# Peptides against a protein of PDB entry 6J07, part 39

Target 1, 107 residues: chain A of PDB entry 6J07
Amino acid sequence: GQRGWFCGSVSQDLRQFWVAEGGTISDPRAADFLFSCDASHPDTLRIYQSLDYIEDNATVFHAYYLSAVANAKIKNSVALGHFILPPACLQKEIRRKIGSFIWEQDQ

## One batch from the design tools (peptide; made by RFdiffusion4, then SolubleMPNN)

Design b2_p15_4_s3 (from b2_p15_4, 5 letters changed)
Fold by OpenDDE base, seed 1:
Structure b2_p15_4_s3 (fold): chain B 107 residues (1-107), chain A 15 residues (1-15)
Amino acid sequence: as target 1 above (107 residues)
Amino acid sequence: FKAIPKSLYSTNPLA
């Protein structure tokens, strides 16, 4: 199944869209997909600080992925990997190398 | 946590 966890920074609208598209909502330990809109939110920080995350056994994605899917003319044109949300300490260097994140470009 | 395969990064799992 498509089990997702959502940081408190994610709106109910995006959570509801996930469920409407066939996803389910679970706790982080049981989830396949971890969604957040804020790398500095306490919920997300707890994930980044976990041993599982440090050992590359977890990935956090920006929930803007769901907005991109909702607005896409072709559903397969949206790639999940474009929405990886790294810790705040890495974001400046990433922006320098590849430019602004997708979720920042529409603002 | 349950890790997903990185091959999914090039896909839309909701498609």
Scores: peptide ipSAE 0.603, ipTM 0.924, DockQ to the pose 0.646
Fold by OpenDDE base, seed 2:
Structure b2_p15_4_s3 (fold): chain B 107 residues (1-107), chain A 15 residues (1-15)
Amino acid sequence: as target 1 above (107 residues)
Amino acid sequence: FKAIPKSLYSTNPLA
C-alpha cells in the first residue's frame, strides 16, 4: 500500500482523500510519500534537515497533487513528479528555469 | 524514510 505522512499544513480533506483512495497515514520514517503545503512549515523543515533527506533518500511532495488527482478525468494523467516540493532556498532557481509551480498557477 | 523509485515520478501511484 501507499504509506503517507502529512505536514500540519495539509488540510484534513486532503488527508481523507488519501485514505479514501487506498492510502494509509504513518509517521515520517515509515512513510513512502511525504506531503506538505508549506516548505517553511516547521514539520516540513524538520524533514529537509534530516540526514536521510540530505542524502537524497526522501522526497517531499506538495499535497496539491491530491487535489489534482481528485479533479482529473483520467487518473493516470497526473504525474507525481510535477509536485515535488523542494526547500524554499531552491525554489527561486527552479522557477527561473522551469516556471511557476503547478500549485501556484491556479491562484 | 522510505525512498521511492524515481520512475514513479512519471506516474500516478494512486491510479
Scores: peptide ipSAE 0.603, ipTM 0.924, DockQ to the pose 0.637
Fold by OpenDDE base, seed 3:
Structure b2_p15_4_s3 (fold): chain B 107 residues (1-107), chain A 15 residues (1-15)
Amino acid sequence: as target 1 above (107 residues)
Amino acid sequence: FKAIPKSLYSTNPLA
């Protein structure tokens, strides 16, 4: 199954889309996928500060992934890894190397 | 948290 947790920064529309596409919503401990729209949101920060995350046993994805899936002509053309949401302290350096994140680009 | 295989990063798990 596709068990997802959502930061409070994620809209209900995106959460509903996840469920409509076959996902379920759970607490972080039970979730396979962690979604957020704000690396600085307290909910997301708690994930980054967790032992599991520090030990690389968790990944946070930007919920814009769901928008990309919704708008894609071919759904399997969307790669989840393009939506990894790193902690804010790392984002500036990442942008310097590879440019703006996909969720920051003009549509 | 549940860890997912990194091989999923190249896919759309909802597809």
Scores: peptide ipSAE 0.604, ipTM 0.925, DockQ to the pose 0.635
Fold by OpenDDE base, seed 4:
Structure b2_p15_4_s3 (fold): chain B 107 residues (1-107), chain A 15 residues (1-15)
Amino acid sequence: as target 1 above (107 residues)
Amino acid sequence: FKAIPKSLYSTNPLA
């Protein structure tokens, strides 16, 4: 199965889409996929502060991934890795190297 | 948390 956790910053619509596409919703400890729309949200910050995350045993993805999947003509055209959501403190440096994040484009 | 294979980064796990 595809177990996902959602930060409070993620809309109910995106959560429902996840379930509609075969995912399940669980607490962070049981989840394989962690979704957030706000790296500064307290829920997400708790993830970043966890030992598992610090030791690279967890990854947070921007929930815009779900929107991209929903809008994609070909589902396989969406790559999960394009939606990795780093801590806010690292985003500036990352943008400097690779440009704006995909969820920041077309604004 | 459960770590996922990084090989999934190049794919859409919902596909």
Scores: peptide ipSAE 0.604, ipTM 0.924, DockQ to the pose 0.665

Design b2_p15_4_s4 (from b2_p15_4, 7 letters changed)
Fold by OpenDDE base, seed 5:
Structure b2_p15_4_s4 (fold): chain B 107 residues (1-107), chain A 15 residues (1-15)
Amino acid sequence: as target 1 above (107 residues)
Amino acid sequence: FGAIPKELYGTNPLA
C-alpha cells in the first residue's frame, strides 16, 4: 500500500482524495509519502529537523500534487518529482535557478 | 520514513 503522512497545513479534501485513490494515512515514521502545503508549518519543520531528512533519506512533497492528479486529464502526465517541497531556506535559490514552483504557478 | 525510490519521481504513483 501507499502510506502517507499529512502536515496540518493540508486540507481534509486532499487527504480524502489520497485515501480514495488507495492510500492510507499514517504517522511520519511509518509513511513513505510526506505531504505538506507549508514548509514553515511546525509539522513540516519537525520533518526537516529529523535525522532521516538530514541524511537525505526522506522527501517532503507539496500536497498540490494530489490536486494536480485529481484534475489531470492524463494521469501519467503528473510527475511526483515536480512537487518536492524543500525547506524555506532553500526555496529562494531554487527559484532563481529553475523558476517558480509548480504549485505557485497553478495557484 | 518518507523514503521512496527516486525512480518514482518521474512518475505518478497514483496513476
Scores: peptide ipSAE 0.576, ipTM 0.927, DockQ to the pose 0.682
Fold by OpenDDE base, seed 3:
Structure b2_p15_4_s4 (fold): chain B 107 residues (1-107), chain A 15 residues (1-15)
Amino acid sequence: as target 1 above (107 residues)
Amino acid sequence: FGAIPKELYGTNPLA
């Protein structure tokens, strides 16, 4: 299945889109997909501090992925991996190497 | 929790 957890930073519209596309919403422990729009939000920080995340067994994705899917002419053109949301402390270095994140390019 | 196969990173799981 497609079980997702959402940080409080994610709009209700994006949550509703997830459900409309067949996803379900669960707590982080039961979720396969973790979505956030703010790496500094307390909800997301708790994920980054979890043992599963520290041991590289969890990934947080930016919820802009859902917006990209909603607007894509070809659904298969959207790659989930492009929306990995790393902790804030790593973002500057990542931008230096690969450029601005997709969710930052239109704002 | 929050663990999916990394093979999915190149795909759209909602497609």
Scores: peptide ipSAE 0.576, ipTM 0.927, DockQ to the pose 0.699
Fold by OpenDDE base, seed 2:
Structure b2_p15_4_s4 (fold): chain B 107 residues (1-107), chain A 15 residues (1-15)
Amino acid sequence: as target 1 above (107 residues)
Amino acid sequence: FGAIPKELYGTNPLA
């Protein structure tokens, strides 16, 4: 199934889109997909501080992925991996190596 | 929680 958790930073519109596309919303413990729009939001920080995340057994994705899917002419042109949302402390280094994140380019 | 196959990173799971 497609069980998703959403940080409080994610709009209700994006949450509704997830459900409309067949997803369900659950708490982070039961979710397979973790979505956030703010790596510094307390909800997301709690994920980054969890053992699952520290042990590299969890991934947070930027919810802009859902917006990209909603607006894509070709649905398969959107790759989930392009929307990995790392902790804020790592973002500067990542930008230096691979450039700005997709959600930043469109803003 | 938040564990998905990394093979999905190259796809759109909603497609």
Scores: peptide ipSAE 0.576, ipTM 0.927, DockQ to the pose 0.693
Fold by OpenDDE base, seed 4:
Parts: structure tokens; sequence; C-alpha cells
Structure b2_p15_4_s4 (fold): chain B 107 residues (1-107), chain A 15 residues (1-15)
């Protein structure tokens, strides 16, 4: 099973899609996948401040990943790693090196 | 929590 946690910034529609695709929703401690749409949301900030994250044992993904999967003609064409959501303080440097994030391109 | 094998980064876990 796929255990996911969702920041309050993530819409109910995306949460429902996760469940429809076989995922389950849990608290952060039990989750393997952490989803957020806002790196500055208090829920997400708590993750970034956790020891697991600081020690590079946890990863937050932008929930736009789920939208990409939902709209993909070929589901295998979507790579989870393209949706890593880093803390806001690191995003500028990352954009400089690899370009704008996928979730920003359609907006 | 939130620990996913990095090998999955190149895949779609929902696929």
Amino acid sequence: as target 1 above (107 residues)
Amino acid sequence: FGAIPKELYGTNPLA
C-alpha cells in the first residue's frame, strides 16, 4: 500500500484521487509519501523542521504530482522525483540550477 | 516518516 500524508494546502480532490488510485491517508509519522502544495504552510514547515527531514530521511513532494498522474496519457511517464518540494529558502537556488518547477510552468 | 527509497524518484509509484 501507499501511505500518504497531506498538508492542509492540498485540495480534497487530490486527496481523493490518491485514495482512488490505491493510496491511504495517514498522519506524517506513519506516512511514506508526504504531499504539499505550499512550502510555507505551517503543516509543511513542521515537516521541514523535523529530525527526519533535517537528516535527509524524509522528502516532501508537491501534490501537483497527483494532477500530473491524473492527466497523463501514460502513467509511467510521470516521475515522482520531478515533484520534490524543497523548503522555500532553497527554491531560488534550485531554480537557478535546474529551471522552474513543473507545478509553476502551467501557471 | 516520509522515507521513500530514492530509486522510486524515477518512477510513478501509482502506476
Scores: peptide ipSAE 0.576, ipTM 0.927, DockQ to the pose 0.700

Design b2_p15_5_s1 (from b2_p15_5, 11 letters changed)
Fold by OpenDDE base, seed 4:
Structure b2_p15_5_s1 (fold): chain B 107 residues (1-107), chain A 15 residues (1-15)
Amino acid sequence: as target 1 above (107 residues)
Amino acid sequence: DEVEKYVQRLLAAQA
């Protein structure tokens, strides 16, 4: 199903959109999708430190994905894979290689 | 290398 966990950094509006689109909200262990707007938020840091994440069994996505979906004219035109949110300590070097993240770009 | 891992994941997703 569409079970999602949300970092405290994610607005209620985006959470509500998730539910409106048929998603449910769960704890991170049960969630299929992990959403955050801040890699440095304590909630997200706990995910990065979890065994599931360390063993590459979990992925954190930037919740801006949901905003992009909400604003998309074509259903399924937004690729979730573009919104993988890496730990804060890696982001600077990643940006040097691939450029700014999609959630950092102007509409 | 964690950086390279993430780079590859993102690049693959963009393809």
Scores: peptide ipSAE 0.378, ipTM 0.844, DockQ to the pose 0.492; fails the geometry check
Fold by OpenDDE base, seed 5:
Structure b2_p15_5_s1 (fold): chain B 107 residues (1-107), chain A 15 residues (1-15)
Amino acid sequence: as target 1 above (107 residues)
Amino acid sequence: DEVEKYVQRLLAAQA
């Protein structure tokens, strides 16, 4: 499905793009996709603290994925898996292993 | 751990 939840850190433009592409917006429990631009935002922290996330039944994605899709010549060339947003406390160690996150590369 | 889990998911997506 295309049900998405959005952290308050995500711009209205990206939310509108999601809807324009056929997505709907729902609460986190009903959502197929969880989008955030800030792992430290209170909305996102509540996701990381939820039982669904702790039990590995939820994944948070950086909303920059939607921007990348919007700007891609071939939309299916953008890999959602490259946009998994981990908790802030893990990011430094992850960067040491894989380098900067894809949403940080064009800044 | 959680870091390794993330790395594995990323590598799987890149494959």
Scores: peptide ipSAE 0.391, ipTM 0.843, DockQ to the pose 0.445
Fold by OpenDDE base, seed 2:
Structure b2_p15_5_s1 (fold): chain B 107 residues (1-107), chain A 15 residues (1-15)
Amino acid sequence: as target 1 above (107 residues)
Amino acid sequence: DEVEKYVQRLLAAQA
């Protein structure tokens, strides 16, 4: 199964796509995938502050991944790992090392 | 540190 949690920053369209593809929507603790479009959104901040996240048992992904999947011509060609969304306080330093995030490039 | 951890994860995923 595909259990996902969504930050309030994620559009209803992307949530609907997730469900249309066979996913279900759950609370963060039950979810296998955590999606957000804003690392500074209160919903996402609560994830970053959780014990699961602090202990590296949770990962937040940018929901633009779902848009990329929806638009992909080859199924399963979009790599989820490209869409890891780190806390806002780390993003500037990360960008200096690896460049702009993929969701920033495609928008 | 935490920054390096994320950098390595992203680089590994993109490779």
Scores: peptide ipSAE 0.383, ipTM 0.845, DockQ to the pose 0.500; fails the geometry check
Fold by OpenDDE base, seed 3:
Structure b2_p15_5_s1 (fold): chain B 107 residues (1-107), chain A 15 residues (1-15)
Amino acid sequence: as target 1 above (107 residues)
Amino acid sequence: DEVEKYVQRLLAAQA
């Protein structure tokens, strides 16, 4: 199964889409996928501060991934790896190296 | 450093 945790910054629509696609919602320790729309949200900050994350055993993904999947013309055409959400304090420097994040390009 | 490690992680995930 696919267990996901959602930051409070993620809309109910995206959460509902996750469930509609067969996913379940769990606490971050039990989740296979961690979704957030805001690296600065307190919920997400707690993830970044967790031992699992610090030890590189957890990854936070931007929930825009789910929107991209919902709108995709070709199944499996959306790469989850494009949606890794880094801590806010790193984003400016990361953008200088790889460009704007995919969730920012349509805004 | 932390930025470099994260960038490499992103790039690897995008490959």
Scores: peptide ipSAE 0.387, ipTM 0.846, DockQ to the pose 0.423

Design b2_p15_5_s2 (from b2_p15_5, 8 letters changed)
Fold by OpenDDE base, seed 1:
Structure b2_p15_5_s2 (fold): chain B 107 residues (1-107), chain A 15 residues (1-15)
Amino acid sequence: as target 1 above (107 residues)
Amino acid sequence: DEVEKYVEIKLEAAK
């Protein structure tokens, strides 16, 4: 199935879109996808501190991905890889290497 | 580089 975990920073609208598209909501250990809108939110910090994440078996994505999918005119035109949400401590250097994050561009 | 390693690993994991 399409199981997703959501940080408390993610709006109910995005969660509802996930479910409407056939997804289910689960705890982070059972989830196939982890969504957050804030790398510094306590929920997300707990993910970064988890063994699964430390062992590179988990990836956190910015929930703005779901908004992009919802508004996409072409199927599969939104690349999930562009929405990887790294820990806050790495973001500055990552921006220097790959540019501003997509979720920051309209700010 | 930790950042490059992170990006590489996470991009692959996202596929």
Scores: peptide ipSAE 0.240, ipTM 0.776, DockQ to the pose 0.225
Fold by OpenDDE base, seed 2:
Structure b2_p15_5_s2 (fold): chain B 107 residues (1-107), chain A 15 residues (1-15)
Amino acid sequence: as target 1 above (107 residues)
Amino acid sequence: DEVEKYVEIKLEAAK
């Protein structure tokens, strides 16, 4: 099963794609995948402040992953690991070490 | 692996 939670920053189109691909939408506690487009959005901030996240039992992914999957020519060719969305306070250091995030590269 | 390094950096920085 694929249960997903979506931050309010994620478009309805991406949510609809998730459901069309067989996913369901749930609250963050029940979700297998957490999607956001904005680490500073209040919804996402609440995730980062949650016990599950603090204890490293949750990961937030940038919803641009779903766009990449939708446009991929080869199934399973999009690596989810490239779309981990860290808290805003960590992003600058991460960019310095590994470069811009994948969702920022085509902007 | 770049993804491994990315996750490792994230976890290290978050501690």
Scores: peptide ipSAE 0.202, ipTM 0.754, DockQ to the pose 0.089
Fold by OpenDDE base, seed 3:
Structure b2_p15_5_s2 (fold): chain B 107 residues (1-107), chain A 15 residues (1-15)
Amino acid sequence: as target 1 above (107 residues)
Amino acid sequence: DEVEKYVEIKLEAAK
């Protein structure tokens, strides 16, 4: 399904886009997708601390994914995997290995 | 470690 949870860091515009595309908004336990724009936001931190996340049953995605989808010229050309939002404490090392995150580019 | 896991998950999810 397309049940999504949104961190408070996500703009209303992106939430509206999600709904416009057929998605619904739910609590994180019922959500199929978890969206955030800030790994350090309290809402997102609670996800990282949850048992589901710790047991690798949950993934947080940067909501910029939705912007990329909205701007994509080819349907389904945006790879969700490029938008995985890891905890803040891991990001520096991750950037050293694979480069800057997509949502940090072209700013 | 966590970084390696992230990389693996990202690669898998990007397919």
Scores: peptide ipSAE 0.265, ipTM 0.792, DockQ to the pose 0.332
Fold by OpenDDE base, seed 5:
Structure b2_p15_5_s2 (fold): chain B 107 residues (1-107), chain A 15 residues (1-15)
Amino acid sequence: as target 1 above (107 residues)
Amino acid sequence: DEVEKYVEIKLEAAK
């Protein structure tokens, strides 16, 4: 499905794009996709602390994914896996292993 | 390690 939850850190424009593409907005428990722009935002921290996340039944994605999809010439060329947003405490080590996150490269 | 396990699990969950 296309049920999405959005952290307060995500712009209204990206939320509107999600809906325009056929998505719906739901609470985190019902959502198929969880979007955030800030791993340290209180909304996102609550996700990381939830049982669904701790039990590996939830994944948080950086909302920049939606911007990348909107701008892509080929829609299926954007890989969702490249936009996984890990907790802040893991990000430095992840960058050392795989490089900068894709949402940081154009900044 | 924890990072590698995290990446592996979350990539699989994203598919």
Scores: peptide ipSAE 0.234, ipTM 0.772, DockQ to the pose 0.148

Design b2_p15_5_s3 (from b2_p15_5, 8 letters changed)
Fold by OpenDDE base, seed 2:
Structure b2_p15_5_s3 (fold): chain B 107 residues (1-107), chain A 15 residues (1-15)
Amino acid sequence: as target 1 above (107 residues)
Amino acid sequence: DEVDKYVELLLAAAK
């Protein structure tokens, strides 16, 4: 199964959706997917500071991805890559290059 | 740099 870690900033509803879709919840080291709704949350900051992340072996995704999946009409049509959550200190410059993040946009 | 890394990843997803 797919193992996910969740920052404390992620709602219980989204966590439950993950499990309902067949996922399991694990610690960050064992997780295949790391979800957060707040790059500045202490839980997420610890991920960014971890050796796995520093060595480019980990990626944090915004948990809004799960909401998008839940609302998608076509299964597997939501691109996970759109939801990569960069460290807060980098987001401003990233937005200057590609625009607002998808989780910041109106549906 | 780090910013370019994320930009590349995000743009790749948009394809």
Scores: peptide ipSAE 0.650, ipTM 0.916, DockQ to the pose 0.511
Fold by OpenDDE base, seed 1:
Structure b2_p15_5_s3 (fold): chain B 107 residues (1-107), chain A 15 residues (1-15)
Amino acid sequence: as target 1 above (107 residues)
Amino acid sequence: DEVDKYVELLLAAAK
């Protein structure tokens, strides 16, 4: 199954959507997917500081991905990779190179 | 560097 961890910054609506689509909610160590809406939230910061993340065994995604999936008209048209959430200290330079993140764009 | 890692990942997803 799809096991996900959610930062406290993620709304209950998005969590409920995850479960409605067949996902389960777990702790970060057991999760296959890590979701957050705030790179500066203490929960997310703990992920970035974890050994699993430092060793590239974990990736944090912006939970707006779930909203995009919910609104998509074409199945599998939303690419999870677009929603990789970098640490806050890196975002400004990343944004200068590739533009605003997808979760920052009004749709 | 660290920034380039994320840039490459994000660009790869766009393709």
Scores: peptide ipSAE 0.650, ipTM 0.916, DockQ to the pose 0.507
Fold by OpenDDE base, seed 5:
Structure b2_p15_5_s3 (fold): chain B 107 residues (1-107), chain A 15 residues (1-15)
Amino acid sequence: as target 1 above (107 residues)
Amino acid sequence: DEVDKYVELLLAAAK
């Protein structure tokens, strides 16, 4: 199954899409996928501060991934790995090395 | 460091 947690920054439409595609919504500890649209949102910050995240057992993804999937013409053409959402304090330096994040490009 | 960790993950996905 696909268990997902959603930051309050994620729209209801994207949450509904997740469920429509067979996903379920759970608390962060039970979730296999963590989605957020804002690394600085209190919900997301709590994830970054969690033991699971600190021990590298959790990854936060930008929820725009779901929008990209919904709009993709080719199934499985959208790579989840492109949407890894780093903590806000690291994003500037990451952008210097790899360029703007994909969710910033497509918006 | 932490930045390199994310860079590596993102680059791996882009291949």
Scores: peptide ipSAE 0.651, ipTM 0.917, DockQ to the pose 0.512
Fold by OpenDDE base, seed 3:
Structure b2_p15_5_s3 (fold): chain B 107 residues (1-107), chain A 15 residues (1-15)
Amino acid sequence: as target 1 above (107 residues)
Amino acid sequence: DEVDKYVELLLAAAK
């Protein structure tokens, strides 16, 4: 399905785009996709601390994915996998290995 | 190792 949860850090515009594209908004447990713009936001931290996440049953994506999709000229050309949002404590080391995250490149 | 998990996921998306 296309059920999404949104951290409070995600703008209303991105939430509205999700719904406009046929998505629904749900609580984290019911959601198929978890979106956040801030790994350090309390809402997102609660996800990282959840059993579902610890047991690898949940993935958080940066909501900038939705912006990229909205602005894409080719349908399905944006890879969701580029937007995996790791916990804040891991990001520095990840950047050292692969460079800046895609959502940071045009900021 | 936990870092490597995310690195692998992100790199896989780039393929």
Scores: peptide ipSAE 0.649, ipTM 0.916, DockQ to the pose 0.549

Design b2_p15_5_s4 (from b2_p15_5, 9 letters changed)
Fold by OpenDDE base, seed 2:
Structure b2_p15_5_s4 (fold): chain B 107 residues (1-107), chain A 15 residues (1-15)
Amino acid sequence: as target 1 above (107 residues)
Amino acid sequence: DLVDKYVELLLAAAK
């Protein structure tokens, strides 16, 4: 299914879009997808500190993915993998290697 | 390391 967890940093509009597209909202442990707009938000930090994440069983995605999907002209043209949200402490080094994240480019 | 892991994942998505 499409069970999603949302950090408090994610707008209600994006949450509503998720539900409108057939998704449901759940707690992090039950969620298939974890969305956040802020790696430094306490909600997201708790994810990074969880056993599921530490054991590589969880991935956090930037919720801007949903905005990109909403605005996509071609269905399924947006790659979720582009929106993997790393912990804040790793982002600078990642940017040095691959450039700015996709959610930073349209701003 | 973790950085390389994320880099690989992000680059893979671009393919």
Scores: peptide ipSAE 0.646, ipTM 0.912, DockQ to the pose 0.514
Fold by OpenDDE base, seed 5:
Structure b2_p15_5_s4 (fold): chain B 107 residues (1-107), chain A 15 residues (1-15)
Amino acid sequence: as target 1 above (107 residues)
Amino acid sequence: DLVDKYVELLLAAAK
């Protein structure tokens, strides 16, 4: 089973998709995957401030990953790594180096 | 730095 945590910024539809695909929803400490649609949301900010994240034991992913998976024609064609969601304060400089994030391109 | 960390992670996924 895959345990996921969801920021309040994530729609109920995406949460339901996660569960429908066999995932469970848990608190951040128990979760294997952390999903958010807003790096500036208070829920996500608390993750970035957590000891697990500071010690590099946690990664936040943009929940649009789930939408991409749901709409993918080829299974496993969507790479989770493309959806790493960095803190808001770092995003501008990251974009300068690699371009817009995938969730920004597809929306 | 942190920016380079995320850049590396994102680029690795794009390979």
Scores: peptide ipSAE 0.646, ipTM 0.912, DockQ to the pose 0.516
Fold by OpenDDE base, seed 4:
Structure b2_p15_5_s4 (fold): chain B 107 residues (1-107), chain A 15 residues (1-15)
Amino acid sequence: as target 1 above (107 residues)
Amino acid sequence: DLVDKYVELLLAAAK
């Protein structure tokens, strides 16, 4: 199944889309997918500080992925990997290397 | 380092 956790920064619309697509919402420890719209949100910060994340057993994705999926004309055309959400403290240097994140584009 | 890790992950998704 698709078990997802959502930071408080994620809108109800995106959460509802997740459920409509067959996903369920769970706590971070049970979730397979962690979604956030704000790496600096306290909810997301707690994820980055968790043992699961530190041991590379968890990944946070920007919830804009769900919006991209919802708007996509071709099923499975949106790559989840493009939406990996790094900790805020690393984003500036990452952006210098690869450019703006996909969720920052076309705004 | 962590920056390189994320860069590699993000670039890998573009394949």
Scores: peptide ipSAE 0.646, ipTM 0.912, DockQ to the pose 0.505
Fold by OpenDDE base, seed 1:
Structure b2_p15_5_s4 (fold): chain B 107 residues (1-107), chain A 15 residues (1-15)
Amino acid sequence: as target 1 above (107 residues)
Amino acid sequence: DLVDKYVELLLAAAK
């Protein structure tokens, strides 16, 4: 199955969608997917500071991915890679190079 | 650097 961890910044609606689509919810050590809506949330900061993340064994994705999947007209048309959530301290420079993140574009 | 790493990952997903 698909095991996911969710930052406290992620709404219950998105968590429920994950479960409805066949996912399960676990602690970050056991999870295959890490979701957050706020790089500055304490839960997410702990991930960025973890040994697993520092050693490039973990990736945090913005939970807006799940909303995009829910609204997609074509199956598998939403690329998870578009939703990689970088640490807050890096976002400004990344945004200067490639533009606003996909989760910011509909606002 | 780290910024370039994330830029590369994000651009790769866009292809």
Scores: peptide ipSAE 0.646, ipTM 0.912, DockQ to the pose 0.514

